# Peptides against a protein of PDB entry 7BBL: the designs that were tried, part 47

Target 1, 86 residues: chain A of PDB entry 7BBL
Amino acid sequence: IAQESLESQEQRARAALRERYLRSLLAMVGHQVSFTLHEGVRVAAHFGATDLDVANFYVSQLQTPIGVQAEALLRCSDIISYTFKP

## One batch from the design tools (peptide; made by RFdiffusion4, then SolubleMPNN)

Design b2_p13_3_s4 (from b2_p13_3 with S1R A4E)
Fold by OpenDDE base, seed 4:
Structure b2_p13_3_s4 (fold): chain B 86 residues (1-86), chain A 13 residues (1-13)
Amino acid sequence: as target 1 above (86 residues)
Amino acid sequence: RLAELEAEYRAAT
């Protein structure tokens, strides 16, 4: 029985993860998203758009511990995780 | 297209 190579398995896994990620980006459009940042900081914002080249999230109504920012830019490198209700 | 992708994500979640 032919067995798929380890590299092929990893390639499929990476592809699946990327697909899932991209689908999540599309699904969060127009929704409030909760972001977990470094040092335990958690913020919520309405998702506007992403810049995949620069790895940025463009958001609105960013709720921070010190107030609400109407418009904000979140670097993906600063984001540990995010959740939202579809 | 966007609506379709969103629906697919919801179905997969």
Scores: peptide ipSAE 0.023, ipTM 0.559, DockQ to the pose 0.125
Fold by OpenDDE base, seed 2:
Structure b2_p13_3_s4 (fold): chain B 86 residues (1-86), chain A 13 residues (1-13)
Amino acid sequence: as target 1 above (86 residues)
Amino acid sequence: RLAELEAEYRAAT
């Protein structure tokens, strides 16, 4: 039985995670998403789109601790996690 | 395709 190499297994795992991520981005379009940022900051916003190359989220009605922004750009690097209801 | 991917994600979660 030809065993798949560890490198190949890792590649498949990364591909599966990437696919799940991309599907989540598509699924959240038009929905309100809760984002967890650094230092316990949490925000909510309606998801519009992402620029996959720049790693930015284009959102609307961003609810922050200091107010609401009608339109905003969230850097993916600032986001620890997110949740949404499809 | 967008609708298909959304449906697939929802079905998988």
Scores: peptide ipSAE 0.022, ipTM 0.559, DockQ to the pose 0.127
Fold by OpenDDE base, seed 3:
Structure b2_p13_3_s4 (fold): chain B 86 residues (1-86), chain A 13 residues (1-13)
Amino acid sequence: as target 1 above (86 residues)
Amino acid sequence: RLAELEAEYRAAT
């Protein structure tokens, strides 16, 4: 049995993680999502859509420490993690 | 199709 090269195995693993990430984006559509940002800031918002080319989250009803924004744009680079209940 | 993909993700997780 031919053993896959290390590079091929790593490429397959990266592809699997990418697929899982994309599926999670589909799963959060229409749900309230809790976002953890830098410096311990946490916000909650309803997920609308993403722009994968620009790496942005388009959200609504964003709850921030200083108030609620009806619509907002979150850059993926500002997000440490997120959680939601499907 | 979107609902199907969401269901598949939930089933796999």
Scores: peptide ipSAE 0.022, ipTM 0.547, DockQ to the pose 0.084
Fold by OpenDDE base, seed 1:
Structure b2_p13_3_s4 (fold): chain B 86 residues (1-86), chain A 13 residues (1-13)
Amino acid sequence: as target 1 above (86 residues)
Amino acid sequence: RLAELEAEYRAAT
C-alpha cells in the first residue's frame, strides 16, 4: 500500500493542532485563563469570546500589573501561551 | 454539543 506523502502528513498534523486549538477555545468559555504575553508579562482574565478569524480574545476582569480592566481585548499576536483549568 | 467538545478536549489533555 502507498504511504501517505510527507506533505499530506504535515497537513494532517496542522489540522490536528488547529482542532486542538479550537477545542481549547470552546473549553475556555466561562473560565479564568492565564495568558503569557511578550516581555514576560502575565495576565489573567475570564474568557468571554473570540473572533476565530482574527483570533482576538474578548475577556473580562483582566488582571494586569497596573490594575483590573472590566473588559478588554487581547490580540492573538500579543499572546505567547495560555493555560486554564476546565 | 459544547459539553461534548469540552469533554473531548479534556480527554485529549
Scores: peptide ipSAE 0.023, ipTM 0.549, DockQ to the pose 0.083

Design b2_p13_4_s1 (from b2_p13_4, 5 letters changed)
Fold by OpenDDE base, seed 2:
Structure b2_p13_4_s1 (fold): chain B 86 residues (1-86), chain A 13 residues (1-13)
Amino acid sequence: as target 1 above (86 residues)
Amino acid sequence: SFVERLEAEIAAL
């Protein structure tokens, strides 16, 4: 019985996660997204685009505890998770 | 466009 190598399995797993991510971005375009950040901070913003290399999130109408920022940049490394309705 | 770039990235996986 042929067995796929561990290396190949890992490659497919990485590709699957990348696809999940990219498709979520595609579905996210133009929608309000709720972001969970570190230390229990949660913000909401309208998704615009990302830098695909760095994965910075370019958003608008960012709702923070101290007010609304018209345009903002969220670093992927600061984001724990996000939710939205496609 | 951003959408086109996303679609291209997905297709390239």
Scores: peptide ipSAE 0.608, ipTM 0.935, DockQ to the pose 0.857
Fold by OpenDDE base, seed 4:
Structure b2_p13_4_s1 (fold): chain B 86 residues (1-86), chain A 13 residues (1-13)
Amino acid sequence: as target 1 above (86 residues)
Amino acid sequence: SFVERLEAEIAAL
């Protein structure tokens, strides 16, 4: 009886997570997204695009605690989580 | 486009 190796299972799991992430990006195109950053800071912005390899987020109308930025770049490392309404 | 690139990435998984 053939059994998939643990390594192969892990590969599939990583691929599934990657797909989930990419599909979330598809879903958020053109929508306002709420981002949770470090220290509990929360911002909202309209999602434009990302660098798929680096996962930088190119957004517009970024609402921050100190004001609104017309255009902004959010680094993946700055983002803890995000939510949006598809 | 960005959307097309996303779709291509998903298809390549």
Scores: peptide ipSAE 0.608, ipTM 0.934, DockQ to the pose 0.866
Fold by OpenDDE base, seed 3:
Structure b2_p13_4_s1 (fold): chain B 86 residues (1-86), chain A 13 residues (1-13)
Amino acid sequence: as target 1 above (86 residues)
Amino acid sequence: SFVERLEAEIAAL
Protein backbone atom coordinates (compact mmCIF):
# COMPACT_ATOMS: atom_id res chain seq x y z
CA ILE B 1 0.00 0.00 0.00
CA ALA B 2 1.34 3.41 -0.98
CA GLN B 3 2.26 5.61 1.97
CA GLU B 4 2.03 9.37 2.27
CA SER B 5 5.38 11.02 1.54
CA LEU B 6 7.42 12.57 4.34
CA GLU B 7 6.98 15.99 2.73
CA SER B 8 3.21 15.58 2.70
CA GLN B 9 3.22 14.57 6.36
CA GLU B 10 5.22 17.68 7.23
CA GLN B 11 2.78 19.86 5.27
CA ARG B 12 -0.16 18.48 7.24
CA ALA B 13 1.68 19.07 10.51
CA ARG B 14 2.37 22.71 9.58
CA ALA B 15 -1.26 23.21 8.56
CA ALA B 16 -2.43 21.83 11.90
CA LEU B 17 -0.22 24.28 13.81
CA ARG B 18 -1.42 27.18 11.67
CA GLU B 19 -5.04 26.27 12.35
CA ARG B 20 -4.40 26.14 16.12
CA TYR B 21 -2.84 29.60 15.97
CA LEU B 22 -5.67 31.14 13.94
CA ARG B 23 -8.35 29.64 16.16
CA SER B 24 -6.58 31.03 19.23
CA LEU B 25 -6.74 34.51 17.69
CA LEU B 26 -10.44 34.07 17.03
CA ALA B 27 -10.97 33.06 20.66
CA MET B 28 -8.97 36.09 21.89
CA VAL B 29 -11.27 38.68 20.29
CA GLY B 30 -12.78 40.89 22.99
CA HIS B 31 -10.76 39.36 25.84
CA GLN B 32 -7.93 40.45 28.09
CA VAL B 33 -4.73 38.59 27.25
CA SER B 34 -1.56 38.07 29.27
CA PHE B 35 1.61 38.36 27.19
CA THR B 36 4.99 37.02 28.23
CA LEU B 37 7.80 39.11 26.78
CA HIS B 38 11.58 38.83 26.96
CA GLU B 39 13.53 39.23 30.21
CA GLY B 40 10.64 37.82 32.23
CA VAL B 41 8.36 40.80 31.57
CA ARG B 42 4.63 40.13 31.61
CA VAL B 43 1.95 42.54 30.42
CA ALA B 44 -1.84 42.39 30.14
CA ALA B 45 -4.00 43.99 27.44
CA HIS B 46 -7.33 43.78 25.69
CA PHE B 47 -6.94 42.11 22.30
CA GLY B 48 -8.08 43.99 19.20
CA ALA B 49 -6.60 42.53 16.03
CA THR B 50 -3.49 41.25 14.27
CA ASP B 51 -1.80 41.24 10.92
CA LEU B 52 -2.23 37.65 9.78
CA ASP B 53 1.19 37.53 8.10
CA VAL B 54 3.43 39.81 10.22
CA ALA B 55 1.47 38.98 13.38
CA ASN B 56 1.56 42.44 14.91
CA PHE B 57 -0.83 42.57 17.86
CA TYR B 58 -3.05 45.65 18.15
CA VAL B 59 -4.20 45.98 21.76
CA SER B 60 -5.76 48.43 24.22
CA GLN B 61 -5.36 49.14 27.95
CA LEU B 62 -1.83 47.73 27.99
CA GLN B 63 -0.69 47.28 31.59
CA THR B 64 3.11 47.50 31.79
CA PRO B 65 5.53 47.64 34.75
CA ILE B 66 5.79 51.42 34.35
CA GLY B 67 2.17 52.31 33.59
CA VAL B 68 -0.89 51.86 31.39
CA GLN B 69 -0.96 52.66 27.67
CA ALA B 70 -4.41 53.24 26.18
CA GLU B 71 -3.51 51.76 22.79
CA ALA B 72 -0.39 49.90 21.71
CA LEU B 73 1.28 47.72 19.12
CA LEU B 74 3.09 44.54 20.18
CA ARG B 75 5.48 43.10 17.63
CA CYS B 76 5.49 39.33 17.14
CA SER B 77 9.25 39.27 17.76
CA ASP B 78 8.68 40.71 21.25
CA ILE B 79 6.20 38.01 22.30
CA ILE B 80 7.27 34.64 23.69
CA SER B 81 3.78 33.42 24.57
CA TYR B 82 0.27 34.49 25.53
CA THR B 83 -2.56 33.13 27.67
CA PHE B 84 -6.19 34.09 28.16
CA LYS B 85 -9.48 32.89 29.61
CA PRO B 86 -12.18 32.31 26.96
CA SER A 1 -13.55 42.71 9.16
CA PHE A 2 -10.80 41.04 11.17
CA VAL A 3 -13.09 38.20 12.27
CA GLU A 4 -14.25 37.59 8.70
CA ARG A 5 -10.64 37.43 7.51
CA LEU A 6 -9.78 34.94 10.26
CA GLU A 7 -12.71 32.70 9.39
CA ALA A 8 -11.81 32.79 5.70
CA GLU A 9 -8.18 31.89 6.44
CA ILE A 10 -9.22 28.95 8.62
CA ALA A 11 -11.67 27.69 5.98
CA ALA A 12 -8.92 27.79 3.35
CA LEU A 13 -6.63 25.37 5.22
Scores: peptide ipSAE 0.606, ipTM 0.934, DockQ to the pose 0.820
Fold by OpenDDE base, seed 5:
Structure b2_p13_4_s1 (fold): chain B 86 residues (1-86), chain A 13 residues (1-13)
Amino acid sequence: as target 1 above (86 residues)
Amino acid sequence: SFVERLEAEIAAL
């Protein structure tokens, strides 16, 4: 049995990571998500959708230290991590 | 819809 090439293995790994990400988005739909941003800032918001290409997070009821925003857009580059309860 | 797009993306992997 021929061994899968390194490049092929890497492609599979990338695909697996992409799938995990996409499935996490599916699980977030309709749920409140806690986002960890830079400088230790943490916010919570209800997940709406994302731009699959640009990776923007469209959320509602964003709770920030300064107040609540009814609707907001979070850039992927601003997000360190997120946690939610499926 | 967003969900449908997600499912399509997953299926295309």
Scores: peptide ipSAE 0.608, ipTM 0.935, DockQ to the pose 0.883

Design b2_p13_4_s2 (from b2_p13_4, 6 letters changed)
Fold by OpenDDE base, seed 3:
Structure b2_p13_4_s2 (fold): chain B 86 residues (1-86), chain A 13 residues (1-13)
Amino acid sequence: as target 1 above (86 residues)
Amino acid sequence: SFVEALEAAIAAL
């Protein structure tokens, strides 16, 4: 039988990663999320929303080493990873 | 809403 093209295989792989990402966003709505930033900095905040195009994270009650920020914007480029309890 | 937008994005994959 015909083999799936390399382009199609790559497209399916990208789609699988995108789906896991989007479903994680759906799961974290209204929850506190722990973010790992550069230089070993870790912060926690309540997740509000993202910009699906720019991948900005709109959060509240951001706990930082120097205090709490009531409202904050985290850029995707600043975030290494995140974790939360669904 | 944001949730509706997420669901639409997932459906479009």
Scores: peptide ipSAE 0.573, ipTM 0.927, DockQ to the pose 0.866
Fold by OpenDDE base, seed 5:
Structure b2_p13_4_s2 (fold): chain B 86 residues (1-86), chain A 13 residues (1-13)
Amino acid sequence: as target 1 above (86 residues)
Amino acid sequence: SFVEALEAAIAAL
């Protein structure tokens, strides 16, 4: 029985995670999302879109501790996690 | 659109 190479297994794992991520984006379109940022900061915003290359998040009505931004750009590297209700 | 791009990206995996 031929065994799948380690490299092939890793590639399939990356593809599975990518699919899960993309389906999550699809599910959050048009919804308010709660983002956890560094140092325990939590913000809420309405999800608009991402760029599929750099994974920037384009959002609206971003609620921060110091006020609301009508439109904002969140970098993926600034986001620890997010939650939303489909 | 963004949604169409997502669907295409998923289909391409």
Scores: peptide ipSAE 0.572, ipTM 0.927, DockQ to the pose 0.853
Fold by OpenDDE base, seed 1:
Structure b2_p13_4_s2 (fold): chain B 86 residues (1-86), chain A 13 residues (1-13)
Amino acid sequence: as target 1 above (86 residues)
Amino acid sequence: SFVEALEAAIAAL
């Protein structure tokens, strides 16, 4: 039985993860999102857009432990995970 | 638009 190469399997896996990510962004549009950052810090913000290349998150009404920031940019490298209600 | 860009990116996978 012919088996798909390891490289091909990895490519499909990467594509699947990318699709799940992009579709999550679509679902996120217009919603408040809870972001988990490093050291257990959690913030909430309204999702605006992302940079598709760098995956920067452009958000509004960012609720932080020290106040609310009207407009903010969250770097992908700062984000561990996010949750939202579609 | 942003949404269109997302859809295009998904289609390009």
Scores: peptide ipSAE 0.572, ipTM 0.927, DockQ to the pose 0.865
Fold by OpenDDE base, seed 4:
Structure b2_p13_4_s2 (fold): chain B 86 residues (1-86), chain A 13 residues (1-13)
Amino acid sequence: as target 1 above (86 residues)
Amino acid sequence: SFVEALEAAIAAL
């Protein structure tokens, strides 16, 4: 029987994760999102857009421990996870 | 638009 190679399986897994990510972005549009950053920092912001390649999150009304930023850029490398209510 | 770009990216997977 023909078996899919490990490389192909890994590629499909990566594609599945990518799709899951992209669909989460679609669901995120127009919603407030809670971001968990490093050192246990949690912020909330309204999602605007992202660069699909760099995965920069362009947000508004970013609530941080030190105040609110009207507009902000959250780099993917700064984000551990995010949650939101669709 | 951003949404259209997302949809296109998903379709291209």
Scores: peptide ipSAE 0.571, ipTM 0.927, DockQ to the pose 0.864

Design b2_p13_4_s3 (from b2_p13_4, 6 letters changed)
Fold by OpenDDE base, seed 1:
Structure b2_p13_4_s3 (fold): chain B 86 residues (1-86), chain A 13 residues (1-13)
Amino acid sequence: as target 1 above (86 residues)
Amino acid sequence: SFVERLEAAIAAL
């Protein structure tokens, strides 16, 4: 029985993860999102948009331990995970 | 719009 190549399987897996990511962005539009950053830092912010190429997160009302920032940019490289209620 | 860009990106997968 013919099998899909390993490279093709990997491509499909990457595409599936990308779709999951993009759909999560779609779902979080207009919602408050909790971000887990490095070293256990957790912040909350209202999601605005991303630049899809770099995956920078443009957010508002960023709640940090030292205060609230009205507008902020979160680098994807600083984010470990995020959660929200759609 | 941002939403349209997201939908286009999903469609392009």
Scores: peptide ipSAE 0.600, ipTM 0.933, DockQ to the pose 0.865
Fold by OpenDDE base, seed 3:
Structure b2_p13_4_s3 (fold): chain B 86 residues (1-86), chain A 13 residues (1-13)
Amino acid sequence: as target 1 above (86 residues)
Amino acid sequence: SFVERLEAAIAAL
């Protein structure tokens, strides 16, 4: 019995994670999201959209330690994790 | 729309 290659198994695993990510974005639309950034910094903002390629996050009402920005762009590379209530 | 593009990306997996 031929077994699926390790590479194929890894690809399926990556695809599953990608789907989980994309579905989370879908659930985030129109909701306030809490983002954990570097150095333990946490910010909250209303999620608008992403560009899906570079994964820039376009948000509004970004609450930062030093104030609120009406509109902002968060780079994926700056985000460690995010959480929200569907 | 963003939602439409998102759904298309999911369907393409």
Scores: peptide ipSAE 0.583, ipTM 0.930, DockQ to the pose 0.851
Fold by OpenDDE base, seed 2:
Structure b2_p13_4_s3 (fold): chain B 86 residues (1-86), chain A 13 residues (1-13)
Amino acid sequence: as target 1 above (86 residues)
Amino acid sequence: SFVERLEAAIAAL
């Protein structure tokens, strides 16, 4: 009889995704993360922090195909996915 | 700290 509105359902879904995202960030702290970027490029870096607004990834020891960057900023828009061992 | 901010953000959901 009582059913959530579509808007409410979407809101909960977004909240769930946000939580999953934030918890993944929490789990990343202090770990090396493998990032999949565009064109099949994969890099590894030590996760430092993000800005929760734009989701820029502040990382260190970024291993790229052409070298290592001591510190780097990875834009969320450049990241397809990431994996790591918690 | 960043961790605290994350935890706060999670708690606020």
Scores: peptide ipSAE 0.591, ipTM 0.931, DockQ to the pose 0.859
Fold by OpenDDE base, seed 5:
Structure b2_p13_4_s3 (fold): chain B 86 residues (1-86), chain A 13 residues (1-13)
Amino acid sequence: as target 1 above (86 residues)
Amino acid sequence: SFVERLEAAIAAL
């Protein structure tokens, strides 16, 4: 029985995760997204775009506890999770 | 465009 190598399995798993991520970005276009940041901070913003390599989130109308920022950059390292309604 | 880049990235997986 020909069985896929562990390295090949890991490659497929990485590809699957990457695809899920990219498709979530695609579904996110034009929607307001809720971002959970560190220390329990939650913000909401309209998703604009991201760079596919560094995964910086370019957003607009960022609602923070202090106020609203017209334009903002959220680094992937600052984001714990995000949710949105497709 | 951003969408086109996303689609290309998905296709390249």
Scores: peptide ipSAE 0.583, ipTM 0.930, DockQ to the pose 0.883

Design b2_p13_4_s4 (from b2_p13_4, 5 letters changed)
Fold by OpenDDE base, seed 4:
Structure b2_p13_4_s4 (fold): chain B 86 residues (1-86), chain A 13 residues (1-13)
Amino acid sequence: as target 1 above (86 residues)
Amino acid sequence: SFVEQLEAEIAAL
């Protein structure tokens, strides 16, 4: 059995991360998600969908420090991490 | 739908 190239290994690793991301989105559908934004700001929102190309998060009932937005768009560049209960 | 898109993307990996 021939050894897999380093580049191939890296490619598989990237694919695995992409799959984990996509599956997390799938699991998020219809659930409230907690987002950690910059400067320690944390918000919660019901996940609707994303733009897979741009990775925009389309959410509803976004709970922010200054109130609730019925609908909102979160850009992935603003998001540090997210958690949710499947 | 969005879900179908996700499933298609996952299948294509």
Scores: peptide ipSAE 0.629, ipTM 0.936, DockQ to the pose 0.868
Fold by OpenDDE base, seed 3:
Structure b2_p13_4_s4 (fold): chain B 86 residues (1-86), chain A 13 residues (1-13)
Amino acid sequence: as target 1 above (86 residues)
Amino acid sequence: SFVEQLEAEIAAL
């Protein structure tokens, strides 16, 4: 029996994670999303889109501790996690 | 569209 290489197994695992990410983006479209940022900062915003290359998040009605921004850009590097209700 | 792009990316995995 031919054994799948370790490298191939790792590639499939990465592909599975990528699929989960992309499907989460699909589910976010048109919904409010809660983002956890650094230092325990949490914000909420309506999800618009991302650029799939850099993973910038284009959002609206961003609620921050110091006010609301009608339109905003969140860099992926600033985001620890996100949650939402489909 | 953004949605179309996502669907294409998923299909390409």
Scores: peptide ipSAE 0.627, ipTM 0.936, DockQ to the pose 0.869
Fold by OpenDDE base, seed 1:
Structure b2_p13_4_s4 (fold): chain B 86 residues (1-86), chain A 13 residues (1-13)
Amino acid sequence: as target 1 above (86 residues)
Amino acid sequence: SFVEQLEAEIAAL
C-alpha cells in the first residue's frame, strides 16, 4: 500500500486546521469572546463578523483596560488566542 | 450572510 505523499499530508493538515478555525467562528456568532493579545493584554467583546481573507474581527462592546468601545476592529495579527462559551 | 459564507468556505475545503 502506497503511502500518502508528504505534500498531501500537509495539505490535509492545513485543511483540518482551517476547518477548525472556521467552525470556531460559526460558534462565536452572537457570543462574547475573550481575546488574548500581545503583551498579556486581554479584552472581551461581542463577536460580529470577520473578513475571511484577512481575518479581521469586527466586534462590538469591546472592553479594554481604558474603557468600552462600542464598535471595534481587531486585527488577526494582534490576536494570540481567543476563548468563548458556545 | 456571514454564516452562509462560513458554511460555504467549510464546504469548499
Scores: peptide ipSAE 0.629, ipTM 0.936, DockQ to the pose 0.875
Fold by OpenDDE base, seed 2:
Structure b2_p13_4_s4 (fold): chain B 86 residues (1-86), chain A 13 residues (1-13)
Amino acid sequence: as target 1 above (86 residues)
Amino acid sequence: SFVEQLEAEIAAL
């Protein structure tokens, strides 16, 4: 009886999560996305692109509690989650 | 393009 190693299982799991993430980005292109940040702060912006290495979000028309930014950069580390309608 | 980059990354998994 052969069984896949724990390391291999973890690798596949990471790959699955990465795929899920990347596909969400594909679906996100050109759409307005709602981002949930820390401490209950929520913002909305039109998704443009990301830096695949750093995972910075390049967005436009960022709606914040204090105003709208035409162009903005959101750090992945500041984002808890996001949602949008494809 | 960004889309092409994403597709390439997905294909490489």
Scores: peptide ipSAE 0.628, ipTM 0.936, DockQ to the pose 0.863

Design b2_p13_5_s2 (from b2_p13_5, 6 letters changed)
Fold by OpenDDE base, seed 1:
Structure b2_p13_5_s2 (fold): chain B 86 residues (1-86), chain A 13 residues (1-13)
Amino acid sequence: as target 1 above (86 residues)
Amino acid sequence: VEELEREYRRLTA
């Protein structure tokens, strides 16, 4: 009997995580999101849009340790995790 | 996760 390879199982797992990630981005629209960045830095911002290919978040009212930015761009590579209330 | 999926469906409808 043909069995699914470990590689195929990992592929399905990655695909599932990718789908959940994309769904979370869409669910974030119009909501304030709390982001955890490197070295313990935490910020909050209203999610506007994302460039999925370039991996950028376009946000508003970004609350940072040094002040509030009305509009800002966050790089996905700078983000460790995020949370929000749908 | 369920709340997330519900919101996704709402926003994409």
Scores: peptide ipSAE 0.022, ipTM 0.565, DockQ to the pose 0.105
Fold by OpenDDE base, seed 4:
Structure b2_p13_5_s2 (fold): chain B 86 residues (1-86), chain A 13 residues (1-13)
Amino acid sequence: as target 1 above (86 residues)
Amino acid sequence: VEELEREYRRLTA
């Protein structure tokens, strides 16, 4: 039986991870999300949307260690992880 | 988020 190439396996894995990521973003809409940023900083905010290329998160009611921002922009590259309740 | 949704649909179709 023919074996799938390593490259193909990796591509399939990346596609699966991307799908899961996109699913999470869609499920995130309208919910409060807890973001873990660099240096152990954690913030919470209501997810509004992302830009078309998913480079930034547009959020509201951003709770930071120094206060609450009504509206804010989080760069995806600054986010280590996030959690939310669907 | 239109592009995101489009990509999601593409990946899940």
Scores: peptide ipSAE 0.024, ipTM 0.575, DockQ to the pose 0.160
Fold by OpenDDE base, seed 5:
Structure b2_p13_5_s2 (fold): chain B 86 residues (1-86), chain A 13 residues (1-13)
Amino acid sequence: as target 1 above (86 residues)
Amino acid sequence: VEELEREYRRLTA
């Protein structure tokens, strides 16, 4: 039986993760999301949208340790993880 | 959001 190449398996895995990621982005629209940033910094904000290449998160009511920002931009590279309640 | 939704649909079609 023909076995799928390792590269193909890896590609499928990445595609599956990408799909899951995109699904989560769509699900969080309009919801408050808790973001974990570098060095354990945690913030909460209402998710608005992302740019075309999903490089940035445009959020509102960003709660930071030093105050709340009405609108803010979070670079995806600054985000380690996030959670939200659908 | 629209772009992401379009991409998601493309991946799940």
Scores: peptide ipSAE 0.024, ipTM 0.578, DockQ to the pose 0.193
Fold by OpenDDE base, seed 3:
Structure b2_p13_5_s2 (fold): chain B 86 residues (1-86), chain A 13 residues (1-13)
Amino acid sequence: as target 1 above (86 residues)
Amino acid sequence: VEELEREYRRLTA
């Protein structure tokens, strides 16, 4: 019985996680998303689109600790985690 | 897009 290499198994696992991530981005379009940023800062915004090549989130109605911004850009590198209800 | 959204919801429910 032939068994695939450890490297091949890891590659398939990474590919599966990447696909799930991309599908989640499509699923959050038009929904309010809660973002956790550095130092425990949490914001909420309506997801508009993402630039997969540059890793940016384009959002609207961004609720911040000091007010609401009609439109905003969030860098993916600034985001620790996010959650939403499909 | 709608199909992909529906498929994701199915997989994550």
Scores: peptide ipSAE 0.024, ipTM 0.572, DockQ to the pose 0.077

Design b2_p13_5_s3 (from b2_p13_5, 5 letters changed)
Fold by OpenDDE base, seed 5:
Order: sequence, then structure tokens, then C-alpha cells
Structure b2_p13_5_s3 (fold): chain B 86 residues (1-86), chain A 13 residues (1-13)
Amino acid sequence: as target 1 above (86 residues)
Amino acid sequence: VEELEAEYRRLTA
């Protein structure tokens, strides 16, 4: 039996993570999500959608430390992590 | 959506 190359293993790992990520986005639809942003800022919002290249999160009722934004756009580059209950 | 959520849970369990 032939051993899978390291590169192939890494490719499979990346593909699996990408799939899980995309499925998480689908699962987030309509749910409140907690986002961790830079400098320890944490916000919560209802997930609406992303753009086609998943560069931005379109959310509603964004709860920030200083108030609620009815509609908001979060750039993925500004997001460190997110959690939600499917 | 529900099926996708279920699949997500399966993949992340």
C-alpha cells in the first residue's frame, strides 16, 4: 500500500477545513453569532449572509459595546473567531 | 438549511 504524500495530506486537511468552514456559514444563517474582533472586542449579531468570495459578513442587530447597529457589515479580515449554536 | 446544519454538526462532532 502506498503512503499518501505529505503534500496530499495537507491538501486534504485544508480541503476538509474549508468544507467545515463553508458548512458553518450555511449553518449560521438566521442565527445569532458571537464574533471576536481585534483588540478583544466581542460583538453579537444575527447572521444574514456573506458575499460570494466570503470577504464580508452581512449581519443585523449588531450588539456593540456602545450600542446596537440595525444593519452592519463585518469584514472577515476583522474577525478573529466566531461561535454559534446550530 | 436544517440538513446543512445537521451535516455541519456531523462534521464538527
Scores: peptide ipSAE 0.023, ipTM 0.548, DockQ to the pose 0.071
Fold by OpenDDE base, seed 4:
Structure b2_p13_5_s3 (fold): chain B 86 residues (1-86), chain A 13 residues (1-13)
Amino acid sequence: as target 1 above (86 residues)
Amino acid sequence: VEELEAEYRRLTA
């Protein structure tokens, strides 16, 4: 029987993960999200949007260890992980 | 957006 190539399997896996990620971004809109940044820093903010290539997160009411920022830009490269309650 | 959010919740449940 014919089997899917390893490369094809990997491609499907990447596509599935990408779709899941994009869906999570849409689900975050309007919700407060907890972000884990480098050096163990954790912040919370209301998610607004991302740019076209998902390089930056536009957020509001960013709660940091040193204060709250009404609006802020988080670079995706600075984010290790995030969590939120739908 | 709401529909997509609902779908995401379903997929992650």
Scores: peptide ipSAE 0.022, ipTM 0.545, DockQ to the pose 0.073
Fold by OpenDDE base, seed 2:
Structure b2_p13_5_s3 (fold): chain B 86 residues (1-86), chain A 13 residues (1-13)
Amino acid sequence: as target 1 above (86 residues)
Amino acid sequence: VEELEAEYRRLTA
């Protein structure tokens, strides 16, 4: 039988993961999200939005180890993982 | 947004 190339399979997999990621961002809107940053730092914040290229997270009520920031900008490159309840 | 959230939940269930 005809089989899809490995390259095509990988492309579909990447596309699916990207779509899931983008949908997760939309699902985060208005919810508190727990972020794991570098060196084991963990923070929580209410997700507001991202910029067009999803390079930054615009959040509010950012709870950090040293206090709460009413408004904050998190760079995606600084985020290792995140979790939230839709 | 609500519809998209529901869809995401279905995908992650």
Scores: peptide ipSAE 0.022, ipTM 0.544, DockQ to the pose 0.071
Fold by OpenDDE base, seed 3:
Structure b2_p13_5_s3 (fold): chain B 86 residues (1-86), chain A 13 residues (1-13)
Amino acid sequence: as target 1 above (86 residues)
Amino acid sequence: VEELEAEYRRLTA
């Protein structure tokens, strides 16, 4: 039988993951998100918006080890992982 | 936006 190439299968898999990621960003709007950063640092903040092209997270009420910042910018490259309740 | 959020929740529920 005709088989889809391995390269094409991988392409579809990557596209599916990308779509899921984008939808998760939309779902985070208005919710508090827990972020895990480098060196074991963990912070929590309300998600406002994402600049997809620049890879930045615009958040509010950022709870850090040394205090709370009303408004803050988190670079995606500094984020190891994040969790939230839809 | 609301529709996309709802769809995501359905897919992840």
Scores: peptide ipSAE 0.021, ipTM 0.543, DockQ to the pose 0.115

